# Peptides against a protein of PDB entry 1EBD: the designs that were tried, part 71

Target 1, 138 residues: chain A of PDB entry 1EBD
Amino acid sequence: KASYEGKVAAEAIAGHPSAVDYVAIPAVVFSDPECASVGYFEQQAKDEGIDVIAAKFPFAANGRALALNDTDGFLKLVVRKEDGVIIGAQIIGPNASDMIAELGLAIEAGMTAEDIALTIHAHPTLGEIAMEAAEVAL

## One batch from the design tools (peptide; made by RFdiffusion4, then SolubleMPNN)

Design b2_p20_5_s3 (from b2_p20_5, 9 letters changed)
Fold by OpenDDE base, seed 2:
Structure b2_p20_5_s3 (fold): chain B 138 residues (1-138), chain A 20 residues (1-20)
Amino acid sequence: as target 1 above (138 residues)
Amino acid sequence: MASLDREEAMARIRELAATM
């Protein structure tokens, strides 16, 4: 939060238009396994009266995670049922700190689970888990 | 680096997100 607000403030002082979207600000914990989140949690969305799909895909089903022998955790997408828009994501697992950036971009751009599901991911990669979780949300 | 279970990991993400 504070670093991003500081950047937006600096851009505004420099005469550049900038906006703060608190939904698209990632939270990262550099632990083992790594942990990352952006946007809504499933329960937070429900508490706000948003009807959501929580699509979960495990690293134990990811080809790259299997090849690395690092299969703990999962990716969860929080998808608004009305329009299929991704409004949140949580990752616990290998490379979660970097993989959250794709989902932060998707949320900031107002992308759907279909947009991610139709995006070709390189095989085998950890990043394919985003595509697989998006397919679960369809 | 501390190893975390899935529940502790999700709790720490929520805590971090609340402080951002």
Scores: peptide ipSAE 0.041, ipTM 0.631, DockQ to the pose 0.027; fails the geometry check
Fold by OpenDDE base, seed 4:
Structure b2_p20_5_s3 (fold): chain B 138 residues (1-138), chain A 20 residues (1-20)
Amino acid sequence: as target 1 above (138 residues)
Amino acid sequence: MASLDREEAMARIRELAATM
């Protein structure tokens, strides 16, 4: 009975009161697989009346994940349908804890799924899954 | 190692996000 108490490391970014209202605070669970989220969940957006596209891409289709033999999970983008702006992301899979930072930046910058889809990711990398999920949203 | 069920993993993320 290894109770993997996944240490919920809530890195509460202790708000330095710098005059930047952060829209997207990342949440990470250091488990196997890793779990990360930033911004809206699909259901949360729907409950608030935001019309969204939930674009999902599996690590089982990612070339780097295949090469690592670590293909469990997926990336999900929550994209606002009105303007294509990314308003949330969830990752379950390899390197989710680090990969969420790209999507956090995209949300804070008000980037679209098209902006991510047009961003060249190195091949083969785990990071390509963000581009692939963005292409699903188009 | 028992991998977390995807549903359990997503539940833990939601619980974490609700406490932030």
Scores: peptide ipSAE 0.027, ipTM 0.573, DockQ to the pose 0.029
Fold by OpenDDE base, seed 3:
Order: C-alpha cells, then sequence, then structure tokens
Structure b2_p20_5_s3 (fold): chain B 138 residues (1-138), chain A 20 residues (1-20)
C-alpha cells in the first residue's frame, strides 16, 4: 500500500498518468498454515454483481506438498465468467506468502485462467497448484 | 507464528483486505 501510493503520487507530481489499484495489493498472514489473498473474494465479486467461478485445488493433491508432508489448505481462484479473467485469488497452505505474487501479476496483467493453465510450472513444485486451480476453472 | 484453523485464517485475510 504505502510504497505503491508513494509511486503513484510521484508520477502524478511529475505529470505522468497514474492510478491507484487496490485490487492488486496482496494481503498476507504469516500463520501456520500461511494465508494470502489478492483481488476479489468470491462474495465481494457477487455483492458487486460480477458472475464468477470459484475454482479450488487442495495442497493434498499437489506432488511437492505430499513430498514435504505439508498438505494442509488450498488455492482458490476467483474467475469472471464473462471472459475468464482472474479477478482474485486466495491461498491457505505452504509458501502462500510468496506464491501469491504470481497471481497478483496475473490479475494486474488481466490474464485468464487459460493463460495460467497453459503456463508450464516446474515439476514437482508448490507453484503447480496455481495451474491446477486454473484448469478447474476451464 | 499463530496456528489458525481454515475459517479463522480466511477471516483474518478478509479483515486485512478490508483495511488495504
Amino acid sequence: as target 1 above (138 residues)
Amino acid sequence: MASLDREEAMARIRELAATM
């Protein structure tokens, strides 16, 4: 928040076009399991009249999470049904605080669930769960 | 680091998101 608002303010003072987008700002809780969110929750999207798909994949089905014996939680994508664009993501599980950055980038770039599903993730990794959740949204 | 159940964890994320 504050660092991003500072950049937007500096750009505005310099006469450059800039906007503050609070949707792309990640929220993180360093708990066990870790928790992270970026963009819309499913209910927030519904309350704004956005028709969404909530695609969920569990860490218990992720090969790296199984190998680490750390399989608690899930990744959830919030996908707009009209165009397949990712508008939100939530992670509860291993490495959630770092893994949210990929989904923050996807939301900021206006990427679809198909774009993530077609992105090759290294095997076996925790990051593959983003691809698996995107496949659930198709 | 606090241990949270799934419902408590999601509540904390929603609280953070509402203030950001």
Scores: peptide ipSAE 0.025, ipTM 0.581, DockQ to the pose 0.026
Fold by OpenDDE base, seed 5:
Structure b2_p20_5_s3 (fold): chain B 138 residues (1-138), chain A 20 residues (1-20)
Amino acid sequence: as target 1 above (138 residues)
Amino acid sequence: MASLDREEAMARIRELAATM
């Protein structure tokens, strides 16, 4: 937030029209395990009348998490059923604070669960869990 | 640091998001 607001302010001072548009602001809690969220929660989407799929994949099934012996938690995608667009994501687990950035990008770009499921992730990585959760949404 | 309960962790994320 603050860095983005600083960029918008710098662009405005430079005489470039800029607006602060907050589509996907990440929220991070540096706990053990780490926690991160971007966009809609499942219940928030339902309360707004959005029909959603909540696709969840556990770190206990991720090859890199197993190799690290850090398998607590999950990734959850909140996917709009009408068009398959990712509108939210939550991560509780290893590297959640960094991994939320991919999902923030996906939401900002209006990507679908299919777009993420078809994106090749390096093997074995924690990041593969985004692909695996996207496959659950199909 | 003690591991947070998953429900408590998600509540903290929601609280943080509401302040952004």
Scores: peptide ipSAE 0.026, ipTM 0.564, DockQ to the pose 0.026

Design b2_p20_5_s4 (from b2_p20_5, 8 letters changed)
Fold by OpenDDE base, seed 5:
Structure b2_p20_5_s4 (fold): chain B 138 residues (1-138), chain A 20 residues (1-20)
Amino acid sequence: as target 1 above (138 residues)
Amino acid sequence: MASLDREAALAQIKELAATM
């Protein structure tokens, strides 16, 4: 937020038309395990009357997390049932603070769980957990 | 789609972590 708003303000001062247009702001806690979120939580979506799928995949099933011996936590996708669009994501686990950026991009772009599931992730990586959680949402 | 309040999002993610 602040860094992006600072760029928009600098562009506006330079006489370029720019607007702050963003759908979701990432929230990160640099704890052990790391915690990250972007967009809707499952209960928040329900409270707004959005019918959602909450797709959860554990780091204990991720090949890179196993190789790192860091398997605590999960990734959760919040997917709108009407159109399969990803409207939120939560990560608790290894590298959550950086991994949330892919899902932030997906949400801002209006991508579906299918778009993520069909995206080839490098093997073995922690990032594959996003693909695995997207497959659970199908 | 609405942007979350950052303080509310940080509270919710900490609560979700406490459920592990």
Scores: peptide ipSAE 0.213, ipTM 0.776, DockQ to the pose 0.065
Fold by OpenDDE base, seed 1:
Structure b2_p20_5_s4 (fold): chain B 138 residues (1-138), chain A 20 residues (1-20)
Amino acid sequence: as target 1 above (138 residues)
Amino acid sequence: MASLDREAALAQIKELAATM
């Protein structure tokens, strides 16, 4: 599963047609804090010559994280500067394992940071951090 | 193109967490 999906994802991002075009395979670590990633890391994008914005927002500034007393970590969006398309995301913090799915959907759909910034998130939620990080990328 | 291999992604996210 993982090795095949990883190859297919790499081929899809390379612009090679694959029988299963998964662009965004999530990687999750159920640690404390939780860790999740989908798509490109900032350095990986730079090493491939992609000009990116790395937009970071801390859980310490999230109203729900404050209410939970769980404010360690951040969300990072990796946004392609040319078109504002989200090409990667990393989350370290509360509920990162579930929150990565929104960003996986955004990457698979070819959404921009503007699309997320214009998406109304419920208040107060941990999910608002995706909107806040998208606003930082604008 | 860097492999979006799940194993490589798991290594990178763990490294990112270790910098926090």
Scores: peptide ipSAE 0.220, ipTM 0.770, DockQ to the pose 0.041
Fold by OpenDDE base, seed 2:
Structure b2_p20_5_s4 (fold): chain B 138 residues (1-138), chain A 20 residues (1-20)
Amino acid sequence: as target 1 above (138 residues)
Amino acid sequence: MASLDREAALAQIKELAATM
């Protein structure tokens, strides 16, 4: 947030048109487990009348999380049913603060759950949970 | 699209974490 707002402010001072989209601004809590979010929560989307799929995948089913003995939490994708576009993500678990960046990129680019599901993730990684959650949304 | 307020997002994350 603050670093992005600083860039937008610098661009505005330089006379360039710049806009802040707060939908893809990540929010992170560096707790144990870590917590991260970008875009819509499931309930926010529903309150706005957006028909969504909330696809949830647990770290307890991730091969890297098992190998690290750090299996608490889950990833949740919020996917718009009309077109399969990812409009939000929440992560509670190991490396959530870094893993949210992939999903922030996906939301900013207007990517679908299919785009993430068809992206090859390295094995074994915590990042594979994004692919697994995307497969649940198909 | 409604802009996600950071303080609201952080509150919702903390609430979601408390339900684990």
Scores: peptide ipSAE 0.092, ipTM 0.672, DockQ to the pose 0.057
Fold by OpenDDE base, seed 3:
Structure b2_p20_5_s4 (fold): chain B 138 residues (1-138), chain A 20 residues (1-20)
Amino acid sequence: as target 1 above (138 residues)
Amino acid sequence: MASLDREAALAQIKELAATM
């Protein structure tokens, strides 16, 4: 947030039009397990009258998490049913603080669950859990 | 708005972690 607002202010001072967009601000807790969120929670979307799919995939089913013996938690995608657009994501588990950036990019770009499901992730990685959760949303 | 949304998100993610 503050660094992004500083960039917008610098561009405005330089005479360039710039806008502040706050659609995908990540929230991270560096606990064990790590917790990360971006965009809508499932209940927030429902309270706003958005029909959503909550697609959840556990780290206990991820090949890299098994190999690391760190299988606690899950990834959850919040997908708008009308168009398949990803509007939120939550990660509890290994590397959640870094993995949330992929989903932040997907939300800012207006990507669908299909876009993530069709993206080849390296095998075996923790990041494959985003693809697996996207496949659950289809 | 955005600071309240971040504090709410941090509370909600901790609640979600407690349901595991």
Scores: peptide ipSAE 0.158, ipTM 0.714, DockQ to the pose 0.036

Design b2_p20_6_s1 (from b2_p20_6, 11 letters changed)
Fold by OpenDDE base, seed 5:
Structure b2_p20_6_s1 (fold): chain B 138 residues (1-138), chain A 20 residues (1-20)
Amino acid sequence: as target 1 above (138 residues)
Amino acid sequence: KEKEIKERLELLKKRAEERR
């Protein structure tokens, strides 16, 4: 049930490119699972001719999510291939509404996937999924 | 909007370079 609701919410977020006047304006849907997005979706980047890596990491592989028995969903980083700059992120899963703030900061600061991958995240936390997704993008 | 987005991405690239 939750996975279906999360998919519909993610599709609704993706289908409403509200005026991205700033790359790092967060959009949050307080569904179960929560959905959050900031910056580019993978398809939006492709449609603009940006060559991207879409790095996806599932909550089912996150130690904190497992400990909480809340493993639905994933984090996706949208990374520009040329320089590794993070241009977007999407989260479907536990605490997505709060976790998107780190990624919004990373995007606004012009951080790369390497910058996140090299940032020590507390263990075990849901936030480690950002680091794990960043490592996938390397 | 597309122009503004491209200008923003170039600014982000510049910030990333300045931080290294």
Scores: peptide ipSAE 0.141, ipTM 0.734, DockQ to the pose 0.360; fails the geometry check
Fold by OpenDDE base, seed 4:
Structure b2_p20_6_s1 (fold): chain B 138 residues (1-138), chain A 20 residues (1-20)
Amino acid sequence: as target 1 above (138 residues)
Amino acid sequence: KEKEIKERLELLKKRAEERR
């Protein structure tokens, strides 16, 4: 029930463009699982005519999430296909509320998926999922 | 708002290019 409510909340946040006054304003819902978003959703980018790669990696494949027995959800990177620049990110899963900050920084800095993929994340960590999702975008 | 978002994305693109 809570997982469904979190998914619906994330989808509602995704489906209603709150007037994004800035690309990297984080939105967080402290549900179970947590939901966090920054920048473009995949559909928002498509509606604006931006050609994007939506790179998705599941927490079920993350070593730390497995060790915690908390594997619900995923990280999604929204990457501009032309240049690999990260323009959005969504996280549904453990520690999403804190993990979104790395991706908010990456977006504001104009980083690419390659920049994240080449950043060493400690193993095993939940944050490692950002690197894994970035590798999917390459 | 859409114009401002596009201008921001172009600024981010430029920053990414300047770092390479």
Scores: peptide ipSAE 0.128, ipTM 0.722, DockQ to the pose 0.375
Fold by OpenDDE base, seed 3:
Structure b2_p20_6_s1 (fold): chain B 138 residues (1-138), chain A 20 residues (1-20)
Amino acid sequence: as target 1 above (138 residues)
Amino acid sequence: KEKEIKERLELLKKRAEERR
């Protein structure tokens, strides 16, 4: 947030139009478990009158999380029902701080849950949880 | 899978055109 706001402010002060308007700004808390979020929370979307699917997949069902003995938490996708576009994501669990970047890219790229579900993730990885949550949204 | 990949590629192209 602060770095993006600083860039927009610097561009405005310089008299240049901002060439990059980001829709999704990541927020990370380096707790145990880690917490990460990008875009809409489910309740924020509902409060704005957006009809959403909240697709949730637990780390307890992820093969890499099981192998690491770190299975606390989940990934949640917030998907607009009308067109399947991903508008938000939340991760609580192992490597959430790094894994949120894939979902931030997906939101900025206007991707759908189907776009992630059809992307092959390496096995076994924590990243597979994004694919599994996307399949829940279909 | 091949049909789905093709349909996805056309959708991604459409989205890339809409952003320009």
Scores: peptide ipSAE 0.026, ipTM 0.593, DockQ to the pose 0.040
Fold by OpenDDE base, seed 1:
Structure b2_p20_6_s1 (fold): chain B 138 residues (1-138), chain A 20 residues (1-20)
Amino acid sequence: as target 1 above (138 residues)
Amino acid sequence: KEKEIKERLELLKKRAEERR
């Protein structure tokens, strides 16, 4: 957050139009399991009157998580129902701190659940859980 | 901040539509 805000300020001083995008700012907690979030939580979207799908997929169903014996938690996509645009994501589980970056990129790019569902992820990987959660949102 | 976030979400919507 602070690093990104500092970059936007530097770009503005340099005469480049830049804005702080708070939707794609990640938050990470290095606990066991790790917690990561970007964009809207489901309840925040609802409180703002955004009709959302909360698509959840558990690490207990992920082949890589099973192989690592680390299956606690889930990925949740917060998807706007109107157009399928991803507006938030939460991860509780293995490698959540790094995996949130893919979803931050997806949100910033205006990607839909369909865009993620149609993206081939390597098998078996923890990253496949994003694809699986996106399929739940279709 | 809330207004800016809403404007950003509409921009993201537009980008998603333009990509289809």
Scores: peptide ipSAE 0.120, ipTM 0.722, DockQ to the pose 0.523; fails the geometry check

Design b2_p20_6_s2 (from b2_p20_6, 10 letters changed)
Fold by OpenDDE base, seed 3:
Parts: C-alpha cells; structure tokens; sequence
Structure b2_p20_6_s2 (fold): chain B 138 residues (1-138), chain A 20 residues (1-20)
C-alpha cells in the first residue's frame, strides 16, 4: 500500500498522469508458519452483506508440502457467490508470503475461481494449492 | 475506511465486467 501510493505521488510530483487504482492490499507476517492475506476476509464480506463461498484447501493434502514435511495450514479463497469473482484470499503455511502475489493479481484483474481452476499449475508444487482451492469453490 | 472500500469494490466490478 504505502510503497504503491508513494510511487503514484512521485509520478504526480514529476508531472506524469497517475492514479491509485488498487482493489487489494497484501498483508504478510513472516512467522512460522507464514501468514498472508489479500482482499476480503469471509467475515468482512458477510458484515457488508456480500454472499460468499469460503473455499479452503489444506497443505496436508498438497503433494509438495508432504514431500517437504511442511504441511501446517491452508489456503482459503473468498469468492462472491453471484458471479464467482475472487474478492479475497488467506494463506497460512509454507511460502505464503510469495504465493499471495498470484491471488492479489487474480483479485485486481477481476478473475473468477474458474480462471484459477482452469490454469495449469505444475505438479507437485506448493502453488498447486491455489488451483485445488479454486476447484472447491466451483 | 467504508467509503474507500466501496469505491474499490466498484472498481473490481468494472474490471470483472470488462473481462466478460
């Protein structure tokens, strides 16, 4: 957030047209396990009257997480039920701090759970968990 | 905070509509 807003401000000061047009703000905690979030939490969406599907997939069912012996946590997608658009994501587990960027891009682009489910992820990888959670939301 | 979040959802809706 602050870094992106700082870039927009610097461009405006330099006389270039720029706008703050972000939808999602990533938040990361470099704990063990790592925690990452972008967009809506399920309860925040419900409190605003948005009907959502919360699709959750555990790292204990991910082939790469099993091979690494690092299976704590899960990925959660928050999907708007009306149109399947992804409005939030949370990750607790291995590589959460880097994996949140794919989901941030999906939210900013107005992508659906189907768009991620139909994207080929390499097997076995940690990133494959995004595809598995998207399939749960269908 | 609530008004800024509403504006972000309206932008998300426009982006979702433009992809369909």
Amino acid sequence: as target 1 above (138 residues)
Amino acid sequence: DREERRRRLELLDRRAEARR
Scores: peptide ipSAE 0.144, ipTM 0.727, DockQ to the pose 0.865
Fold by OpenDDE base, seed 5:
Structure b2_p20_6_s2 (fold): chain B 138 residues (1-138), chain A 20 residues (1-20)
Amino acid sequence: as target 1 above (138 residues)
Amino acid sequence: DREERRRRLELLDRRAEARR
């Protein structure tokens, strides 16, 4: 049930072009799993002619998610290929509503995937998945 | 709005440049 609800919530987040008036306004759905988004979706970036990398990392490969027995979903970074700047992020999974804040900050700061990949995250944490997704984008 | 998002990206680019 949770995986189905997560898929529907992800589709709802992706399918509502709520006028993201600002790149770093977070959108959160407190479902199970939670869904959060900030900045560009991959398709929105493509529709605007931005060449992007969509770097995805699953919670099933995150040590804290495994320890919590809550491994549904993933983090996705939307990274501009030209310069590696993070322009969007989506999280479906445990603590997505809080974890999106780091990525909102990263976007607002003009950080790259490299900046996140080179930031030491505590191990094991759910937040470490941002670092893992950033490494995928490199 | 697409124009507003573009202006926002331009701001992010300036922030990125200032931080590198």
Scores: peptide ipSAE 0.155, ipTM 0.732, DockQ to the pose 0.393
Fold by OpenDDE base, seed 4:
Structure b2_p20_6_s2 (fold): chain B 138 residues (1-138), chain A 20 residues (1-20)
Amino acid sequence: as target 1 above (138 residues)
Amino acid sequence: DREERRRRLELLDRRAEARR
């Protein structure tokens, strides 16, 4: 039930443009699990004719999430296929509201999936999921 | 909405180019 409500909340975030000239405006829902989004959704990119890789990594495969017994959800990177530039990210899971900031910074800086994949994250952390999802996009 | 997202993507492209 909660996982379905979180998925619907993440989809509702997909529909609200913010009137500010930033590339990556974060949207957060403090549900259980938390939902956060920044930049393009996969379907928005596809609807605009952008060829994207949607790299998804589950919290069930994250060592810190396992240790916390909080493994619901995933991180999704939306990566432009032509150049590997990150154009969006969605997180459903533990600490999504805080972890989205790293991805917002990456998008605003014009970083690639490779830039995140080559960034060392402390082990074990929830933040490693960004690195793992970036590796999936390579 | 779509036009605003396109303007944001154009800004992203400029930033990506500036880093290369």
Scores: peptide ipSAE 0.149, ipTM 0.726, DockQ to the pose 0.662
Fold by OpenDDE base, seed 2:
Structure b2_p20_6_s2 (fold): chain B 138 residues (1-138), chain A 20 residues (1-20)
Amino acid sequence: as target 1 above (138 residues)
Amino acid sequence: DREERRRRLELLDRRAEARR
């Protein structure tokens, strides 16, 4: 957010249109475990009258997380029920700060849970949790 | 902000439509 706000400010000073319309601005907390979020939270979507599926997959069920002995937390996808479009994601766990980028890209591209579920993720990786959570949303 | 999130969702809808 702050780095993006700095770029927008620089562009505004240069007389360029300062509205780069990003749908998904990531927020990261570099705690242990890390926390990352992009797009809607489940409760935010519900409070706005959006019917959503909240799909959750735990790091404790991921082979890479087990191999790293770092299994705390989960990934949550927030999927619009009408069309399966991903509108938000939250990650608490190892490498959440980097893993959120895939989901930010998926949201910005207007992808569905099916698009992620049908994407082959390397085995074993933490990234497979995104695929597993997407499968839960189907 | 709710209005900002709404504007982002409207943009998302346009991108989803253009992708399909």
Scores: peptide ipSAE 0.158, ipTM 0.743, DockQ to the pose 0.835

Design b2_p20_6_s3 (from b2_p20_6, 9 letters changed)
Fold by OpenDDE base, seed 4:
Structure b2_p20_6_s3 (fold): chain B 138 residues (1-138), chain A 20 residues (1-20)
Amino acid sequence: as target 1 above (138 residues)
Amino acid sequence: MKEERERRLRLLDKRAEERR
């Protein structure tokens, strides 16, 4: 039940035009699981003719999420294929509301998936999911 | 690194402007 409500909330965020007018305005829904988004959704980027890689990593594969017994959801990076620049991110899962700030900073700084993949995250943390999703985009 | 990031930002900004 909760996982369905979180998915619907993430889809409602995806439908807001305001997510596209500024590349790094975060949108957060404090549901269970939490939903957060910054920058482009995959479909918005495609509709604008941007060739993108949508790299998805599940919390079920994150060591900290397993230790917390909170493994619902995923992180998705939207990466521009031309140059590896991160142009959007979506998180559904534990601490999504806080973890979106790292990805917002990455977008504002014009960082690539490689820049995140080469950033050492403390082990085990939920934040490692950003690194893992970035590695999927390489 | 810095000059490349600044180039990437200008590309993102240009796309944001093309939607206004």
Scores: peptide ipSAE 0.086, ipTM 0.660, DockQ to the pose 0.100
Fold by OpenDDE base, seed 5:
Structure b2_p20_6_s3 (fold): chain B 138 residues (1-138), chain A 20 residues (1-20)
Amino acid sequence: as target 1 above (138 residues)
Amino acid sequence: MKEERERRLRLLDKRAEERR
């Protein structure tokens, strides 16, 4: 947030048209397991009157997490039911702090669960869990 | 709070429309 707002401010000062036009702000806690979030939590979406699907996939079912012997936690996608657009994501587990960036990009791009489900993820990877959670949302 | 909510929803809708 602050770094991005600083860039926008610098561009505006330089006489370039710029706006703070983000939908999602990532939040990370570097605990063990790591916790990351971007966009809406399921309850926040519901409180705002958005009808959502919460698709959850566990790291215990991820091939890379199994190979690393680090299978604690899950990925959750928050998907708007009307159009399948991803509006939030939460990750608790291995590499959550870095993995949240893909989902931040997806939200900012207005991507659907189908867009992620149809994206080829390398096998086996931790990131593949985003594809698996997207398939659950379909 | 309300204005920021409405902003986020408009941006989500706009970006979803731009991808169609």
Scores: peptide ipSAE 0.219, ipTM 0.788, DockQ to the pose 0.836
Fold by OpenDDE base, seed 3:
Structure b2_p20_6_s3 (fold): chain B 138 residues (1-138), chain A 20 residues (1-20)
Amino acid sequence: as target 1 above (138 residues)
Amino acid sequence: MKEERERRLRLLDKRAEERR
């Protein structure tokens, strides 16, 4: 947030047209396991009257997490039911702090769960869990 | 708070429409 708003302000001061046009702000906690979030939580969407699907996939079912012996936690997608658009994501587990960026991009681009499910992720990787959670949302 | 929520929802809808 602050770094992006600072870039837009610097461009405006330099006489370039720029706008703050973000939808989602990532939040990260570097705990063990790591925690990351972007966009809506499931309960926030429901409290706002948005009908959502919450798709959850555990790291205990991810081939790379098993090979690393680091299987604590899960990925959760919050998907708007009307059109399949991703409006939020939460990750608790290995590499959550870096993996949240893919889901931040998906939300900012107006992508659906189908767009992620149809994106080939390398096997076996931790990032493959985003594809698996997207398939649960279909 | 309400105005920022409504802004965020309009941006989500606009981006979803631009991809269809």
Scores: peptide ipSAE 0.200, ipTM 0.776, DockQ to the pose 0.812
Fold by OpenDDE base, seed 1:
Structure b2_p20_6_s3 (fold): chain B 138 residues (1-138), chain A 20 residues (1-20)
Amino acid sequence: as target 1 above (138 residues)
Amino acid sequence: MKEERERRLRLLDKRAEERR
């Protein structure tokens, strides 16, 4: 956030019209397990009258997480039911702090759950959990 | 808070429309 706002400010000072126009601000807690979030929580979307699917996939079902013996937690996608657009994501588990960036990109690009479900992830990886959660939303 | 939420939602809609 602050670094991006600093770039926009520098561009504006340089005479280039720029605005802070982000949708997704990541929040990370470097705990064990790690916690990361971007965009809407399910309840926040509901409180705003957005009809959502909360697609959840556990790390206990991820092949890489099993191989690492680090299977605590889950990924949750918050998907708008009207059009399948991803509006939020939460990760509790291994590498959550880095994995949230893929979902931040998806939200900023206006991607759907189908876009992620159709994206090939390397096997076996922790990142496959995003694809698995997207498939749950279809 | 409310205005920023409404702004984010409008931006999501715009980005989704630009990809259709």
Scores: peptide ipSAE 0.208, ipTM 0.782, DockQ to the pose 0.860

